# Designs tried in a protein design run: peptides against a protein of PDB entry 5HOI. Part 306

Target 1, 351 residues: chain A of PDB entry 5HOI
Amino acid sequence: FRYMPFSPAGTPFGFTDRRYLTMNEVGYVSTVKNSEQYSITVSFFDVGRFREYHFEDLFGYDLCFLNEKGTLFGQSKTGQIQYRPHDSIHSNWTKIIPLQAGERITSVAATPVRVIVGTSLGYFRSFNQFGVPFAVEKTSPIVALTAQNYRVFSVHYSQFHGLSYSLSELGTSSKRYYKRECPLPMSLPNINSDMKKDANLDYYNFNPMGIKSLFFSSYGDPCIFGSDNTLLLLSKWRSPEESKWLPILDSNMEIWKMSGGKETTDIHVWPLALAYDTLNCILVKGKHIWPEFPLPLPSEMEIRMPVFVKSKLLEENKAILNKKNEIGADTEAEEGEEDKEIQIPVSMAAE

## One batch from the design tools (peptide; made by RFdiffusion4, then SolubleMPNN)

Design b1_p28_2_s2 (from b1_p28_2, 10 letters changed)
Fold by OpenDDE base, seed 1:
Structure b1_p28_2_s2 (fold): chain B 351 residues (1-351), chain A 28 residues (1-28)
Amino acid sequence: as target 1 above (351 residues)
Amino acid sequence: MSLIEKFRKDKSLQEEAKKLFEEIKKLK
């Protein structure tokens, strides 16, 4: 296993000269290779509130976090970070994070009030929005970070303990934990099943944990979207004993429903954010599970607990069809290949 | 309303909900 730089909804280069460094509800950050340089573009979905901007990247930033006030960039190997406010009123700042031999920055996060850097050795570094350091803490190796206001959701990985998570609040004087290195019930990518498609190998080499994104919901709940295409939400995190991960959306099931029960292998959900009861996402069509260029318009998917088993629905629909055919066997079967749209029971639309 | 206009409206509502949540949090 190698600790790779992670950014929320970041995409690999694949065979192209371009990728998304990150994307979320605010916008998307792209980078294009130009010889030994990179051109970075920060684009926004709200073109009325924000103006797209670009700059030349001489450092090869491979980490990014976009928020409503600025963009944080990081270089995983050199330890360089740069914060670029969207508003011209505030200056850009650059800092070098001291890294040990073999240490990598694995993830960065930024809010309007905090900057967070996580490393492959488990160094958790916190700063204010001006790059003034607060603290350095040693944790289990950090593989992913997201933050909202003063709250940080961190994902940790140990070869011995697997995936864990922390939820913390970075006050002015101290870090408070709501959750500290608790088990994360997320499935890791199955090398044997998921990687058999050559098209996905590049993605899992880029992101070995299969974490497509992590974010806070509009209500401030930690969310994670793994390789299984299930959105997990951490409920009741304020009550440590009552806190649980809820599978609030099986996006493969929703795509299957949207396709009329046809197995679609060419449609993929790419998560952006959870806004109320809707997952903001990119619907990706093609061989790659990640969005290409140009970026499609965001779509919305309603969150739904996966209460239905696809196999049972297929069996029930087959049983209904067989009963209809047994009752209809006395009238001349015109062999019209009626495209048997699987009638998704209306009850599944209302629950 | 375009998806972008919905997204803008939802974002304004999210900012209001965040403000309300921070106000409620100051009242507790």
Scores: peptide ipSAE 0.014, ipTM 0.347, DockQ to the pose 0.030
Fold by OpenDDE base, seed 2:
Structure b1_p28_2_s2 (fold): chain B 351 residues (1-351), chain A 28 residues (1-28)
Amino acid sequence: as target 1 above (351 residues)
Amino acid sequence: MSLIEKFRKDKSLQEEAKKLFEEIKKLK
């Protein structure tokens, strides 16, 4: 295993000169490789609130975090970070994070009030929005970060213990933990099943943990979207004893329902954000599980607890079809069996 | 209205509702 730079909803280059460094509910950051340099574009979905901008990147930024006030960039190997406000009121700042031999920046996060840097050795570095350092803490190796206001959701990896998570609040004087290196009940990519499609190999080489995105909900709950395409939400995190991960959306099940119960292998959910009861996402069509260029318009997907097992729905639908065929055996209508859309019961489409 | 404009409007309404709720809590 090697630590790779993680950014929320970041995409690989694949066979192209272009990729998304990050995307969320605010917008998307793209990079284009031009010989020895990169051109970075920061684009926004709300064109009335924000103006798109671009700049030349001579450092090869491979880490990014976008928020409503600015964009944080990082270079995983050199330790360089840059914060760029979207407005011209505040100046850009650059800092070099001291890295040990073999250490990498694995993730960066930024809010309007905090900048966070996580490393492959588990150094957790916190700054204010002006790049003034608060603290350095040693944790388990950090593989992903996200932040909202003063809260930080961190994912850690150990070869012995697998995935863990922390939820912390970065006050002015101290860091508070709500959760500290607790087990994360997320499935890792299964190399033997998920990599059987050559198109997925490029993605898992780029992102070995299969974490497509990591964000806070509009209510401030930590969310994670893994390789299984299930959205997990951390419920009741203020009560340590009551806190639990809820599988609030099986996106594969929802795509299957939307397709009339047909197995679709060419539609993929790419998560952006959770706003109330709706997952903001990109519906990706094609061989790759990630969005290409140009970026499709965002879609909304309603949250639904996966109460139904796909196999049971298929068995029930077969049983209904068999009963219809037993009743219909007296009418010779040769209507070809192949194209019968699975009628999903309206009640199952409304829950 | 973009998806984001919708969510921004909804976020503003929730922040107003939260302020109202905190004001009502101070009156009780």
Scores: peptide ipSAE 0.018, ipTM 0.397, DockQ to the pose 0.030; fails the geometry check
Fold by OpenDDE base, seed 4:
Formats: structure tokens, C-alpha cells, sequence
Structure b1_p28_2_s2 (fold): chain B 351 residues (1-351), chain A 28 residues (1-28)
């Protein structure tokens, strides 16, 4: 296993010269290889509120976090980070994070008030938005970070203990934990099932944890979207004993419903954010499970707990079809093999 | 309404819809 740089909804290069460093509800950051350098573009969904900008990257930034006030960049191997405000009022700043031999920056996060750097050795470094350091803490190896305001959601990995998570609040003088290295009930990518498609191999080489994204909901709840395409939300995190992960959306089930119960292997959900009761996502059509260029327009998917099992619905629909055929057997009408759309329960139909 | 409250409401609606579905299934 190798610790790879993680950014929320970041994509691999694949066979191309370009990739998304990160994307969320604010926008998307792309990088293009240009001989010895990279060209980075910061694009926004709200073009009325923000202006797209680009710059030449001589460092090869492989980490990124976008928020409403700026973009944080990082280079996993060199330890360089750069914060770029979207406005011209605040100056860009650059800092070198000291790394030990073999240490990597594995994730970065930025809010309007905090910058966070996590490493493969579990160094958690916090800064203000101006790059002034607050603290360094040693945790289990960090594989992913996201942050909202003063809150940080961190994912940790140990070869012995698997995935864990922390939820913390970075005050001015102290870090408060709501959750500290608790087990994360997320499945790792299964090499045998998920990697059989060559198109997925590139993704899991890029992101071996299969964490497509993690974010805070509009209500400030930690969310994670793994390789199983299930959106998990951490509920009741303020009450440690009551806290639980809720599978609030099975995106494979939703795509299956949207297809009229047809197995689609060419439509994929790429998560951006959770806004109220809707997952903002990119519907990816094609061979790759990640969005290519140009970026499709964001879609909304209503969050619903998977109450129904697909196999049971298929068995029930077969039983209904068999009963209809038994009742219809007395009337010789050759109604052709029309592609009988699977009757999805009304509770599962999108309005 | 928190997402949890919406989710509880949606869960209640899903449980009602599941009951309705099981009732409809018994009527077929």
C-alpha cells in the first residue's frame, strides 16, 4: 500500500494530459501537463459570483482544496503549499511543510478561517487563512481531510486497524474532538471485483482508498462517498454514544431506478456536495467512473435511505410477471417482448 | 429543520411508503 495524495473528488490523469485536482459545490480545479510545468485553472459554477483564473504551476501541485474564499494547493512530495484567495484583496502565500524521509502530504483542507495539512505519518498541521501556524499534532496516518468553518473531518488509515475517522473543531487556542480515531464503517475497494475493469485500475492506483469525496453537508454533518457509491452521513456526532453513520444514498440503486431497473454500467455518480436533502453530483457517462473534460453540468440527486433490496424487487417483479402470465394464459394475444420496465415501488420512484 | 430531522421525516415517509407497498402487494 502507498499513501497517495487525496483531494475531494479529484480525478486521475488516466490516458490524458489533464485532470481535476478537486471539485465541489463551489467549482472545479483542473491541471494540464505542459512539458515541464502544469497549467492550473480554477473554475466556478457560479460565474456571476466568481471569475475563473489560471496560473502556471512549476511545482506540480497534486493536492487541492477549493472553498468560497480561496484555493489551497499542495505538493505531496516536496511539502510545498500555496493558498490563493479568489479575490485580489488578499495576497497569495506559499509555505514549505517540513517532511521526514518518505513522508508525504496526503491531504489538505482550507476554510475561510483555517488551513489544514495531513501527512502519511499522521502529522496534523493547522494554520489560519494567512498561513500562520497554530499547532502540530501527531495522529494515525491521515489519508483524507475536509473542513468547514472551524470543523475538520479527517480519515485515517492503519494497515493493522483499517479506516478510522476523527471529527474536531479548531478553536483559536485549542482543538476539541467530537470523535477521535473511531472506526469508519466504509469498505475498501475490492481488487477482485472493482479492478477487473481496466478503466477502474487507473482510479484505484490514483486513489487506493476509493474515497471519491468527503465533505460537510450544508447542516455541518460529515459525509463520505466511497467506492461502493454509497453516501454515508455521520449523524448525532455531538453525542458520541449516539453517533452513527447513515447510508443516506445508494447511488447505484438510484441510477438503477432512473434506468427503469436496467443494469447500467456506463452511468456513474461523482459526488460534489450535500446541500440540504440533495446530493450535488456529476453524472458521468462513459467508461471511466470519474468525470472527463469538459465537465458535465452538476445534477441533483435526492437523498434516500436504501430501504429496498434490488434482488427482492427483482424477485417480486418476476412473481408479478408470472402471475400476470398465468392469468393471461387463457388469452392467446402475442404481446411482443417489449422491454418491460421494472415496476419500481412508488416510494422509490423519483417524483 | 436539521438534515437529521428531514432524514427522520423521510425515514418515516419511507416506512409509511414501505407499509403502503406491502399493503398494495397483499392486494395484488
Amino acid sequence: as target 1 above (351 residues)
Amino acid sequence: MSLIEKFRKDKSLQEEAKKLFEEIKKLK
Scores: peptide ipSAE 0.000, ipTM 0.281, DockQ to the pose 0.047
Fold by OpenDDE base, seed 3:
Structure b1_p28_2_s2 (fold): chain B 351 residues (1-351), chain A 28 residues (1-28)
Amino acid sequence: as target 1 above (351 residues)
Amino acid sequence: MSLIEKFRKDKSLQEEAKKLFEEIKKLK
């Protein structure tokens, strides 16, 4: 196992010169390799609220976190971090995170009030939005971070214990834990099943944990989207004894329904955010499970607990079809074979 | 009528999803 730099919904280069460093409901950050340097572009979905900007990256930033106020960049090997406000009023700042031999920054997160850096040795570093340090804590090795306001959702990995998570609040004086290194009921990528397609090998080399994204919902609940394409939401986290992970969306099941019950191997959900009752996502069509360039328009997928088994839905659809054929047998109307074209959402029909 | 339109028109599935969502909201 190798600790790789993680950013929410980040994509690999693959065979291209470009990738997404991160994407969420605010926008997307892309990087293009230009011989000896990188060109970074910060793009926004709300073009009325924000202006796209770009800069030359001489450091090769491989970590990114985008929020409504700025973008945090990091370099996993050198320990360099840079915060860039979206406004021109606040100055950019750069810092070097001291790393031990072999230590890597594995994830970074930023809110309008906090900056967080996590490492492969479990160093959790907290700063304010101006880069003033608060504390350094040693935890289990950090593999992913997200943050909203003062709250941090961290994912940890131990070779002995697998995946765990923490939920903490970063006050001015102290860190409070709501959850501390509790077991995370998320499946790791299965090398034998998930890597059978060469197209997936590049992704799992880039992201060995298969965490496509993690975020807070609009209601402030921790969410994670793993390699199983299931959206997990942490419910009742304020009551440590009552807290549970809810599988609020099986995206493979929803894609299967959308395809008319056909096994589609070329449509993939790429998670951005959970807003109210909808997963904001990119629907990816193609061989790769991640979005390429240009970025498709975001789609909304309604959250639904996976109560339905594919077999039952197939039986019910057969029963509905049989009933329609029984009712339709009495009317000799030549309803021509309307080719059941799967109405792919208009956003996917344009590629 | 696409299978998507059939699922969108299935008021029963929408009502079940809505009930489940309201139950999830009450669990907050």
Scores: peptide ipSAE 0.000, ipTM 0.302, DockQ to the pose 0.066

Design b1_p28_2_s3 (from b1_p28_2, 8 letters changed)
Fold by OpenDDE base, seed 5:
Parts: C-alpha cells; sequence; structure tokens
Structure b1_p28_2_s3 (fold): chain B 351 residues (1-351), chain A 28 residues (1-28)
C-alpha cells in the first residue's frame, strides 16, 4: 500500500498538463505544469468578493486547502507548506515540516484560526494561522483532513484496522476529542468493478481511498463523499455515544431520476460542499468522473434519504402509466407518439 | 452489503435520518 497526497475534490493530471489541486464552495485551485515549474491559479465562484490570483510554483505543490481567508499549499515529499492569505493585508508564510525517512504529508487543512498537517506515519501537527506550532500528536496514519473554525475531521487508515475517523477541537490550551479513531463505515473502491474502465484507473492511482471530498456542513456536521457517490453525514456528534454516520444522498440515484430513469454513464457528481439541504457540486459530463477544463458552473442537488429502490420506482411508474392508458382508452384522440420523457413526479422526490 | 443496503436494513438509522431532515427543514 502507498499513501498518496489527498486534497478535498482534487483531480489527477491524467494525460493533461493541468489539474485541480482542490475545490469547494469558495472556489477552485488549478495547477499547470510548465517544464520543471508549475503555475498555480486560485479562482473564486464569488468574483465580486475575491480577486483571482496566480503565482509560479517551483516546489511542485501536490496538497492544497482553500478557505474564505486564504489558501494552504503543501509538498508531500519535501514537507514544505505555504499559507497565502487572499487579502494583501496579511503576509504569506512558508515552513518546512520535518519528515522522517519515507514519511509523507498526506493531507493539509486550514481555517482562519488553525493550520493542520497530517502524515503517513500519523503525525498530527497543529499551528495557528501564522504558522506558530501548538503541538505534535502521534495517531494512526492520516489519509485525509478537513477543518472548520477550531474543529478538525481526520480520516485514518491502517492495514490492520482499515478506515477510522477522529473529530477534535483545537482550543487555545488543549485538543478535545469528540471521537478518537472510531471505525469509519465507508466502502473502499472495489478495484475489480470500478477499475474495469481504464478512464477510472488514473483516478484510483491518484486517490486509492476513493474519498472524492470531505467537509463540514453549514451546520458544522462532518461530511464525506466516497467512491460509491454516497454523501455521509455524522449525526449527533456532540453526544459521542449516540453519534452515527447517515447516508443523506445517493447521487447515482438522483442522476438516474434526472435522466428520466435511464441508466447514464457519462454524468458524474463531483462534491463541493453541503449548504443546508443542498449539495453544491459540479455535474461532470464525459468519460472521466472528475471535472476537466474549463470548470463547469456549480449545481445544487437536494439531499434525499436513500430509501427508494430503482426496481420499485420503475414498477410504480409502470402502474401509473397503465392506469393512465386505461382511463385514456375511452377517448380515441390520435395525439402522436412524441417521446414521452417519463417525468418522475416531483412528489416522488419529496417523500 | 453497501452503506445504502445497511441503511435500508436498519429502522433506527432511518428514524434518525428522518429526524435530521426535519431539523434541517426547520432551520431553513
Amino acid sequence: as target 1 above (351 residues)
Amino acid sequence: MSLIEKFRADPELQKEAKELFEEIKKLK
């Protein structure tokens, strides 16, 4: 097994010279390879609130985290990190994280008040927004990080225990755990089913955990979006014994509904954030499961409990069509065979 | 068994998800 650098909603290069380092509700960070150098662009969805900026990257940053106040960059092999505030009032800073032989930075996160670095050996390093260190903690190997304010959601992986998660708060005096290395009930990518399409091999080589993104909701709940395209939310995390992972969206089911109950293989959901009851996402059309260039505009997808089964919905729709045909058979009006797109009634989306 | 299949087999998880959706609708 090889630990790879992870960033939320990051994309591979594939056969191109460009990729997204990260994207979320704030914006997207792209990098373009130019010989031995990289050009990084930080772009925003709210063009009135933020100004796009770019810089030359001589280090080959492969880790990124974007927030409303700045962008954190990291180089997984060298241990270099850079924080760049969006506002010119605050200075950029750089730091080298000391790495052991074979250790890698696997994930980075930043809030307006904290910077977090996780490694393949399970070193959890915390800093303030100015790069001043607080503590170093030894955990299980870290594979993904996200943070909101003082709260950190970390995903861990061991060959013996599989996936686990922690939820912690980084106060001024101490780290508090709500959850500490608890089992994460997420499915890993199935190499035999998901890799049969050569187009997905590049993605799973880039991201072997299949975690497309992880974030906090607008209400501050930890969310994760895996290779199965299911959005999971951690319910009741304030009561550690009562906390459960809930599937709150089957995005494959929603794409199937949007397609009039047709199986589509060319539309993919790429997660950005959860705001209230809506998943902000990119609807990717094409061969690759990740967005290419240029980035499509974000879409909203309403969250739905995954209680429905495709077979039952198809049977119910057939029964409704048969009833309409029985009622319509008494009126001989030859209205032509126009392609009756099976409008799945919006009411069947609301139950 | 997928996460969704486990969820469909667990009435307690379905109840808790329904409670969460009702809370989200009240906060909107």
Scores: peptide ipSAE 0.495, ipTM 0.932, DockQ to the pose 0.868
Fold by OpenDDE base, seed 1:
Structure b1_p28_2_s3 (fold): chain B 351 residues (1-351), chain A 28 residues (1-28)
Amino acid sequence: as target 1 above (351 residues)
Amino acid sequence: MSLIEKFRADPELQKEAKELFEEIKKLK
């Protein structure tokens, strides 16, 4: 196993010279290889609120976090980080994170008030928005970070303990934990099933944890979207004893429903954010499970409790069709090969 | 057993999810 640099909804290069460093509800950051250099573009979905900008990257930033006030970049091997405010009123700043031999920055996060750096050795480094350091904490190895305001959601990985998570608040004087290195009930990518498709091998080499993204919801709940394409939300996190991970969307089930109950392998959900009851996502069409260029427009997918089982839905639909055929068998309706679109009962979309 | 399979087997998780969905629907 190797700790890889993680950014929320980041994509691999694949066979191309370009990738997304990160994307969320604010926008998307792309990088293009140009010889030994990179050209980075920071693009926004709200073109009226923000102006797209680009710059030459001489460092090869492989970590990124985008928020409404700026973009944080990081280089996993060198420890360089750069914060670029979107507003020209505020200056860019650069810092070198001291790394031990073999240590990597594995994830970075930024809010309007905090910058967070996590490493493969489990160093959690916190800064203000101006790059002034607060603290260095030693945790289990960090594989992913996200942050909203003063709150940080961190994912940790140990070869012995698997995946864990922490939820913390970075006040002015101290770090408060709501959760500290608790078990994360997310499934890791199944190497034997998921990697048999060559197109997925590049992704899992880029992201061996299969964490497509993690974010806070609009209500401030920690969310994670894994390789199983399930959106998990941490419920009741303010009451640490009551807090549970809830599957709130099976995106494979929703794609199956949208396809009229046809199994599809060419449509994929790429998560951006959760706003209210709606997952903001990219519907990816093609061989790769990640968005290519140009980026499709974001789509909205309503969250649905994953109670439905495909087999039961198929059995119920067969029973409905058989009853219709038994009632209709007295009329000489010609055997037109009507494309048996599984009429998913509209009533099951309303629960 | 996936998290979804665990969820389908746990009525308390389903109840908590339903409560969450009802809260989200009230805030929309």
Scores: peptide ipSAE 0.491, ipTM 0.931, DockQ to the pose 0.850
Fold by OpenDDE base, seed 3:
Structure b1_p28_2_s3 (fold): chain B 351 residues (1-351), chain A 28 residues (1-28)
Amino acid sequence: as target 1 above (351 residues)
Amino acid sequence: MSLIEKFRADPELQKEAKELFEEIKKLK
């Protein structure tokens, strides 16, 4: 296993000279290889609120986190980080994170009030928005970070304990834990099933954990979207004894329903954010499970409990069709081959 | 067992998910 640099919804280069460093509900950050240099562009979905900007990257930033106030960049090997405010009022700042031999920055996160750096040795480093350090804590190896306001959701990996998570709040004087290195009930990518397609091999080499993204919902609940294309939400996290991970969307099931019950291999959900009851996402068309260039417009997908099984839905639809054919058999059989699109009754989602 | 298969086998997790969805629907 190798610790790879992780950014929320980041994409590999694949066979191209360009990739997305990160994307979320605010926008998307792209990088293009130009000889030994990189050109970075920070783009926004709300073009009325924000202006797109670009700069030359001489360091080869491989980590990124975008928020409403600025963009944090990181270089996993050198330990360099840079924060760029979106406004011209606040100055950019750069810092070098001291790394041990073989240590890597594995993830970075930024809010309007905090900057967080996680490493492959499990160093958790916290700063204010101006790059002033608060603390260095030793944890299990960090593989992913996200943050909202003062809250941090961290994912950890050890060879002995597998995946764990922490949920913490970074006050001015102390770190509070709601959850500390608790088991994360997420499945790792199945190498034997998922890697049979060459198009998926490049992605799992880029992201061995298969975590497409992690974020906080609009209500401040930790969310994670894995390689199984299931959205997990941490419920009741304020009561640590009652807190549970709930599957709130099976995106493969929703794509199957949208396709009229046809198995599709060319439509993929790429998660951005959860706003209320709606997953903001990119619907990716093609062989790759990640978005290419140009970026499609974001789509909305309503969350649904994954209670239905494909086999049962197909049996119920066959039983409904057979009953309709038994009732219709008393009127003259005009054999019009009308491709009756199986109207999945919308009504069973409301009761 | 996938997390979804575990969820389908656990009536308590299904109840907590239903309560969460009812709460989200009231906030909309």
Scores: peptide ipSAE 0.490, ipTM 0.931, DockQ to the pose 0.804
Fold by OpenDDE base, seed 2:
Structure b1_p28_2_s3 (fold): chain B 351 residues (1-351), chain A 28 residues (1-28)
Amino acid sequence: as target 1 above (351 residues)
Amino acid sequence: MSLIEKFRADPELQKEAKELFEEIKKLK
């Protein structure tokens, strides 16, 4: 297994000179290859609140985390990190993270009060927003990080134990764990099924864990969106013994419903954030499962308990169609082969 | 078995998800 740099909702270059380093509800960070240099642009969805800015990147930043106060950049191989406030009041700062031979920064996260760096050897490094270090902790290898305020959600991977997660709070004096390296019940990408489409190979080479994004909800619950296109939320995380991962959205099922029960292979959900009961996402149209350029406008998808089975819904719809045909058989209406779009009743979406 | 398949087989997970959805709807 090769540890790759992870950023929330980051995209591969593919065959292009440009990619998204990260995106969320605040905005999106893009990078363009210009010979041996990169041009980075930090763009925002709320253009009234924030101003887009760009800069030349001589280091080749491959890690990024965007928040409402600034952008954290990282270079996975060199250990360089840079924090850039969005305002001009606070100064940019740069730091080199000491890496061992073969160690990589695998993920970075930043809040208005904390900066976190995770590595392929499982070093968890914490800083304040000014780059003052708090601690270095040794954990299992870190593959993904997100943070909100003082809270950190970390995903770990080992060849022996698979995926695990931690949920911690970075106070002023100490790190508190709510969860520490507990099993994460997320499915890994199935190489044999998911990689049969050449269009997905580039993505899984870029992101071997298939974690499209991870974030905290607006209520501060850890969320993760995997290769199965299921949104998972960690319920009751304040009670360590009661906490469970809940599937709160099957985005493939919702796209199937939106398509009138037709199998679509050209519409993909790209997760940004969970705000209340709605997944903020990009609806990607095309061959690639990730957004290209220009970025489409964000869409909202209401969360739904994944209780429905596609086969049962198809059987119920066939039974409804058969009953309608039995009632309609007494009227001599001509056999027009009109493509009867299976109108999935909107009422079945609301229960 | 996917997490969704486990969820469909587990009445306790379904109950807890329902409670969560009711809480989210009350906070909106």
Scores: peptide ipSAE 0.487, ipTM 0.931, DockQ to the pose 0.858

